Peptides against a protein of PDB entry 3JWR. Designs and how they scored, part 248

Target 1, 323 residues: chain A of PDB entry 3JWR
Amino acid sequence: TRELQSLAAAVVPSAQTLKITDFSFSDFELSDLETALCTIRMFTDLNLVQNFQMKHEVLCRWILSVKKNYRKNVAYHNWRHAFNTAQCMFAALKAGKIQNKLTDLEILALLIAALSHDLDHRGVNNSYIQRSEHPLAQLYCHSIMEHHHFDQCLMILNSPGNQILSGLSIEEYKTTLKIIKQAILATDLALYIKRRGEFFELIRKNQFNLEDPHQKELFLAMLMTACDLSAITKPWPIQQRIAELVATEFFDQGDRERKELNIEPTDLMNREKKNKIPSMQVGFIDAICLQLYEALTHVSEDCFPLLDGCRKNRQKWQALAEQ
Target 2, 298 residues: chain A of PDB entry 3JWR as posed
Amino acid sequence: TRELQSLAAAVVPSAQTLKITDFSFSDFELSDLETALCTIRMFTDLNLVQNFQMKHEVLCRWILSVKKNYRKNVAYHNWRHAFNTAQCMFAALKAGKIQNKLTDLEILALLIAALSHDLDHRGVNNSYIQRSEHPLAQLYCHSIMEHHHFDQCLMILNSPGNQILSGLSIEEYKTTLKIIKQAILATDLALYIKRRGEFFELIRKNQFNLEDPHQKELFLAMLMTACDLSAITKPWPIQQRIAELVATEFWEQGDQVGFIDFVCTQLYEALTHVSEDCFPLLDGCRKNRQKWQALAEQ

## One batch from the design tools (peptide; made by RFdiffusion4, then SolubleMPNN)

Design b2_p19_5_s2 (from b2_p19_5, 8 letters changed)
Fold by OpenDDE base, seed 5:
Structure b2_p19_5_s2 (fold): chain B 323 residues (1-323), chain A 19 residues (1-19)
Amino acid sequence: as target 1 above (323 residues)
Amino acid sequence: SADEALVERLLREVEEAYA
């Protein structure tokens, strides 16, 4: 395609020029082409292209295929969300120095998972999918959408001309797919709530050890969640704009819940309760976000900008809730 | 799922506590 030719022929700017190592990064001013160029730079600077012998054209095609399989009519859970999740992963690996704690296969899997974790998202949560008796709810009992996202990821990876993993051995390929699946499934917030207590307790007791396979898996899950929620850590103007996109998508679901399911939506998804957004954001930060970024900062102090951003945004939301 | 319902309930409880 013309798009592929343009991307494959383009000069890829440095990570410094693209600012993709910054935790404060914003994609708002970037074109779709520039987001694809940023993604190429992430793979290159993590040595994934060289170590796994990726063909440049195949990587370009894969990126464009991933981008194409996000819906444009979804307010928040679109390509830009996946791209920002991957950028946060890249920043955590580089600036946060997490790269030195992981294998190349784990890094490869995490980057693919971050870009793929919401593929074909429909702008509704698992609860809506279940209550609407959607066909996907018949295939999976738990983490319905996350299983679907992984299935879409696998479909793309196996598509002609998109096989970025063709340079891997059979064992490396199997390992990578296992980690990708686990990482995508870990973005189910229900699983985060279930598992986070074990992670926090290991940190509290100073027993956290990445050489333990179970603890490694747990850490990768927590890192995925930290990147997925990273909008809450962004500078206030960026955070506020992203919160509006999230609210738009939630209100669209709430409107559908009223019309299609004849149910009253929860406050978070109720357009009539827009005035509660600031207090709900404070509650979300306290209940879900703060402890995660505290624990991540304990694993690597260079991740502190995520925690600091989260704390600053809590203060901003609290000030709005008091008006 | 039961786990999703727990998250939703937690979010509701948080919403009620900060409202």
Scores: peptide ipSAE 0.036, ipTM 0.726, DockQ to the pose 0.074
Fold by OpenDDE base, seed 1:
Structure b2_p19_5_s2 (fold): chain B 323 residues (1-323), chain A 19 residues (1-19)
Amino acid sequence: as target 1 above (323 residues)
Amino acid sequence: SADEALVERLLREVEEAYA
């Protein structure tokens, strides 16, 4: 395609020029081509292209395929969300120095998972899928959409000309796919809530050990969630804009729930309760985000900008809730 | 505590919204 030719022939700017190592990164001013260039840079600077012998054209095609399999009519869970999740992962690996704590296969899997974790998202959550009796709800009992996202990821990875993992041994390939699956499934917040207590307790007791395979898996799950939620850590103007996108998508679901399912939406998805957004954001930060970024900062102090950003945004949302 | 119950409710709402 012309798009592939343009991407493959383009000079890829440095990570410094693209600012993709910054936790404060924003994609708002970037074109789709520039987001693809950023993605190439992430793979390159993580040594994934070299270590796994990726062909440049294949990587370009894969990136464009992933981007194409996000829906344009979804307000938040689109390519830009996946891209920002991957950028946060890259920043956490580089600036946050987590790269030194992980294997190359784990890094490869995490980056692929971050880019792929919401593939073909429809702008509705698992609850809607279940209540609407969607065919996907017959295939999976739990984490319905996350299983679908992984299936889409696997489909793309196995598609002709998109096989970025072709340089891996059979064992490396199996390991990578296992980690990708676990990482994508970990983006189900229900699973995060279920597992986070173990992680926080290990940190609190100073018993956290990445050499333990179970604790490694747990950490990768927590890191995925931290990147997926990273919008909450961004500079206030960016955070506000992303919160508006989330609210738009949630309100669209709530409108559909009311119209199609005859269900009164929850406050978070109720357009009529827009005035509750600030207080709900404070609650979300307190209940979900703060402890995660605190724990992540204990694993790597260089991740502190995520925690600091989260705390600052909590104060901003609290100030709005008091008005 | 009342705060813990509120957090638990919020956690459920967040699970329902984001899961």
Scores: peptide ipSAE 0.124, ipTM 0.792, DockQ to the pose 0.231; fails the geometry check
Fold by OpenDDE base, seed 3:
Structure b2_p19_5_s2 (fold): chain B 323 residues (1-323), chain A 19 residues (1-19)
Amino acid sequence: as target 1 above (323 residues)
Amino acid sequence: SADEALVERLLREVEEAYA
């Protein structure tokens, strides 16, 4: 395609030029081409292209295929969300110095997972899928969408000309897919809530050890969530804009819940309760985000900008909630 | 506590919203 030719022939700017190592990164000013260039740079600077012998054209095609399999009519859970999740992962690995704590296969899996974790997202949550009796709800009992996202990820990885993992051994391939699946499934916030206590306790007791395979898996799950939720850590103007996108998508779901399912939406998805957004954001930060970024910062102090951003945004949302 | 119940409700809403 013309798009592939343009991407494959383009000079890829440095990570410094693209600012993709910054936790404060924003994609708002970037074209789709520039987001693809950023993604190439992430793979390159993490040594994934070299270590796994990726062909440049295949990587370009894969990136464009991933981007294409996000829906354009979804306000938040689109390519830009996946791209920002991957950028946060890249920043956490580089600037946050987590790269040195992980294997190349784990890094490969995390980056693929971050880009793929919401593939074919429909702008509705698992509860809606279940309540609407969608065919996907017949295939999976829990984490319905996350299983679908992984299936989409696997489909793309196995598609002709998109096989970025062709340089891996059979064992490396199996390991990578296992980690990708676990990482994508970990983005189910229900699973995060279920598992986070174990992670926080290990950190609190100073018993956290990445050499333990179970603790490694747990950490990768927590890191995925930290990147997935990283919008809450962004500079206030960016945070506000992203929060508006989230609210738009949630309200669209709430409108559909009323119309299609004849149910009253929850406060988060109720357009009539827009005035509660600031207080709900404070609650979200307190209940979900703060402890995660605190724990992540204990694993690597260089991740502090995520925690600091979260704290600053809490203050901003609190000030709005008091008005 | 009332606060725990509120947190649990919020967690459920967040789970429902983001999961």
Scores: peptide ipSAE 0.149, ipTM 0.796, DockQ to the pose 0.179; fails the geometry check
Fold by OpenDDE base, seed 2:
Structure b2_p19_5_s2 (fold): chain B 323 residues (1-323), chain A 19 residues (1-19)
Amino acid sequence: as target 1 above (323 residues)
Amino acid sequence: SADEALVERLLREVEEAYA
């Protein structure tokens, strides 16, 4: 395609020029081509291209295939969300110095997972899929969408001309796919809520050890969630705009719940409760986000900008909630 | 505690919305 030719021939700017190492990064002013260039730079600067012998054209095609398999009619869970998740992962690995704590296969898996974790998202949550009796709800009992996202990820990775993992041994390939699957499934917030207590307790007791395979898996899950939720850490103007996208998608689901299911939506998905967004954001930060970024900062102090951003946005939302 | 009950409610609301 012309898009592939343009991407493959383009000079890829440095991470510094693209500002993709910054936790304060925004994609709002970037073209689709620039987001793809940023993604190439992430793979390159993490040494993944060299270490796993990726062909440049294959990587370019894979990136474009991933981007193409996000829906354009979904307000939040689109390519830009996946791209921002991957950028936060890159920043956490580089600026947050987590790269030195992980293997190259783990880094490869996390970056692929971050880009792929919401593939073919339909703008509705697992609860809606279950209640609407969607065919996907017959395939999976729990984490329905996350299983679907992984299936889409696997489909793309195995598609002709998209095989970025062809340089891996059979064992490396199996390991990478296992980690990708675990990382994508970890983006189900229900699983995060279930597992985070173990992580926080290990941190609190100073017993956290990345040499333990179970604790490593737990950390990768928490890191994926931290990147997936990273919009909450962004500078206030960016956070506010992303919160509007989330609200739009949630309200669209709530509208569908009323029309298609004859159900009164929850406050988070109820357009009539728009005035509660600031207080709900404070609640979300307190219940879900703060402890995660605190724990992540204990693992690596260089991740502090995520925690600081989350705290600052809490204050901003609280001020709006008091009005 | 009242605080624990509030946190549990918020967790359920978030789980229902984001899961």
Scores: peptide ipSAE 0.129, ipTM 0.792, DockQ to the pose 0.217

Design b2_p19_5_s3 (from b2_p19_5, 9 letters changed)
Fold by OpenDDE base, seed 4:
Structure b2_p19_5_s3 (fold): chain B 323 residues (1-323), chain A 19 residues (1-19)
Amino acid sequence: as target 1 above (323 residues)
Amino acid sequence: SADQALVEQLLKEVEEAYA
């Protein structure tokens, strides 16, 4: 395609030029081509292209395929969300120095998972999918969308000309796919809520050890969630804009719940309760985000900008809630 | 405590919204 030719022939700017190592990164000013160039740079600077012998054209095709399989009519859970999740992962690995704690296969899997974790998202949550009796709800009992996202990821990875993992041994391939699946499934906040207590306890007791395979898996899950929720850590103008996108998508679901399912939406999805957004954001930060970024910062102090950003945004939301 | 109940309710709402 013309798009592939343009991407494959383009000079890829440095990570410094693209600012993709910054936790404060924003994609709002970037074209789709520039987001793809950023993605190439992430793979290159993580040594994934070299270490796993990725062909440039194949990587370009894969990136474009992933982007294509996000819906354009979804307000938040689109390519830009996946791209921002991957950028946060890249920043956490580089600037946050988590790269030094992980294997190349784990890094490869996390980056692929971050880009792929919401593939073909429909702008509705698992509860809506289940209550609407969607065909996907017949295939999976829990984490319905996350299973679908992984299926889409696997489909793309196995598509002709998109096989970025072709340089891996059979064992490396199996390991990578296992980690990708676990990482995508970990983005189900229900699983995060279920598992986070174990992680926080290990950190609190100073018993956290990445050499333990179970704790490694737990950490990768927490890291995925930290990147997925990273909008809450962004500079206030960016955070506000992303919060508007989330609210738009949630209100669209709430409107559909009323119309299609005859259900009263929750406050988060109720357009009539828009005035509660600031207080709900404070609650979300306190209940979900703060402890995670605190724990992540304990694993790597260089991840502090995520925690600091979250704290600053809590203050901003609290100030709005008091108005 | 009232705070614990509020946190639990919020966790449930967040789980339902984002899961």
Scores: peptide ipSAE 0.158, ipTM 0.800, DockQ to the pose 0.230; fails the geometry check
Fold by OpenDDE base, seed 1:
Structure b2_p19_5_s3 (fold): chain B 323 residues (1-323), chain A 19 residues (1-19)
Amino acid sequence: as target 1 above (323 residues)
Amino acid sequence: SADQALVEQLLKEVEEAYA
């Protein structure tokens, strides 16, 4: 395609030029082409292209395929969300110095997972899928959408000309897919809520050890969630704009719930309760975000900008809730 | 505490919203 030719022939700017190492990164000013260039840079600077012998054209095609399999009519869970999740992962690995704590296969899996974790998202949550009796609800009992996202990821990885993992041994391939699956599934906040207590306790007791395979898996899950939720850490103007996108998508679901399912939406998805957004954001930060970024900062102090950003945004939301 | 109940309710709402 013309798009592939343009991407494959383009000079890829440095990570410094693209600012993709910054936790404060924003994609708002970037074209779709520039987001793809950023993605290439992430793979390159993480040594994934070299270590796994990725062909440039194949990587370009894969990126474009991933981007194409996000829906444009979804307000938040689109390519830009996936891209921002991956960028946060990249920043956490580089600026946050987590790269040296992980294997190349783990890094490869995390980056693929971050880009792929919401593939074909429909702008509705698992609860809606269940209540609407969608065919996907017949295939999966738990984490319905996350299983679907992984299936889409696997489909793309196995598609002709998109096989970025072709340089891996069979064992490396299996390991990578396992980690990708676990990482995508970990983006189900229900699983995060279930597992986070173990992680926080290990940190609190100073018993956290990345050499333990179970603890490694747990950490990768927590890191995925930290990147997925990273909008909450962004500079206030960025945070506020992203929160509007989330609210738009949630309200769209709520409108559909009323119309299609004849149910009253929850406050988060109720357009009539827009005035509660600031207080709900404070609650979300306190209940979900703060402890995660605190724990992540204990694993790597260089991740502090995420925690600091989260704290600053809490203050901003609290101030709005008091008006 | 009332705060814990609120947090639990919020956790449930967040789980329902983002899961």
Scores: peptide ipSAE 0.124, ipTM 0.791, DockQ to the pose 0.237; fails the geometry check
Fold by OpenDDE base, seed 2:
Structure b2_p19_5_s3 (fold): chain B 323 residues (1-323), chain A 19 residues (1-19)
Amino acid sequence: as target 1 above (323 residues)
Amino acid sequence: SADQALVEQLLKEVEEAYA
């Protein structure tokens, strides 16, 4: 395609020029081409291209294939969300110095997972999929969409001309796919809620050890969630804009719930209760986000900007909730 | 505690929305 030719021929700017090491990064001003260039830079600067002998054209095609398999009519869970998740992962690995704590295969898997974790997202949550009796709900009982996202990820990775993992040994390939699957499944927030207590307790007791395979898996899951939710850490103008996208998607689901399922939506998905957004954001930060970024900062102090951003946004949302 | 009940409610709401 012309898009592939343009991407493959383009000079990839430095990470410094692209600001992709910044936790404060915004994609709002970036074209689709620039997001793809940023993604190439992430793979390159993490040494993934060199270490796993990726062909430039294959990587370019893979990135474009991933981007193409996100829906354009979904307000939040689209390519830009996946891209921002991957950028936060990159920043956490580089600026947050987590790269030195992980293997190259884990880093490869996390970056692929971050980009792929919401593939073919339909703008509705697992509850809606289940209640609407969607065919996917017959295939999977739990984490319905996350299983689908992984299936889409696997399909793309195995598609002709998209095989970015062809340089891996059979064992490396199997390991990478296992980690990708676990990382994508970990983005089910229900699983995060279930597992986070173990992580926080290990941190609290100073028993956290990345040399333990179980704790490593747990950490990768928590890191995926931290990147997936990283919009809450962004500078306030960026946070507000992303919160509007989330609200739009949730309200669209709520409207569909009324129309298609004849149910009253929850407050978070109820367009008529938009005035509750500030208080709900405070609740979300307190219940889900703060402890995660505190724990992550304990693992690597250089991740503090995520925690600081989350705290600052809590204050901003609280001020709005009090008006 | 009242705080624990509130947290549990918020967790449930978030789980239902974001899962």
Scores: peptide ipSAE 0.140, ipTM 0.796, DockQ to the pose 0.219
Fold by OpenDDE base, seed 5:
Structure b2_p19_5_s3 (fold): chain B 323 residues (1-323), chain A 19 residues (1-19)
Amino acid sequence: as target 1 above (323 residues)
Amino acid sequence: SADQALVEQLLKEVEEAYA
């Protein structure tokens, strides 16, 4: 395609020029082509292209395929969300110095997972899919959408001309897919809530050890969640705008819940309760976000900008809740 | 406590919203 030719022939700017190592990064001013160029730079600077012998054209095609399989009519869970999740992962690996704690295979899996974790998202949550008796709810009992996202990821990876993992051994390929699946499934916030206590307790007791395979898996799950929720850490103008996108998508679901399911939506999805957003955001930060970024900062102090951003945004939301 | 109940309710709402 013309798009592929343009991407494959383009000079890829440095990570410094693209600012993709910054935790304060914003994609708002970037074109789709620039987001693809940023993604190429992430793979290159993490040594994934060299270490796994990726063909440039195949990587370009894969990126464009991933982008194409996000819906354009979804307010928040679109390509830009996945791209921002991957950028936060890249920043955490580089600026946060987590790269030094992981294998190249784990890094490969995490980056693919971050870009793929919401593929074909429909702008509705698992609860809506279940209550609407959607065909996907017949295939999976829990983490319905996350299983679907992984299936889409696998489909793309196996598509002709998109096989970025073709340079891996059979064992490396199997391991990579396992980690990708675990990482995508970990973005189910219900699973995060169930597992986070174990992680926080290990940190509190100074028993956390990445050499333990179970603790490694747990850490990768927590890192995925930290990147997926990273909008809450962004500078206030960016955070506020992203919160509006989330609210738009939630309100669209709430409107559909009323119309299609004849149910009253929860406060988070109720357009009539828009005035409660600031207080709900404070609650979300306190209940979900703060402890995670505190624990992550304990693992790597260079991740402090994420925690600091979260704290600053809590103050901003609290000030709005008091008005 | 009332605060714990509120947190639990919020956690449930967040779980339902983002899961």
Scores: peptide ipSAE 0.169, ipTM 0.803, DockQ to the pose 0.210; fails the geometry check

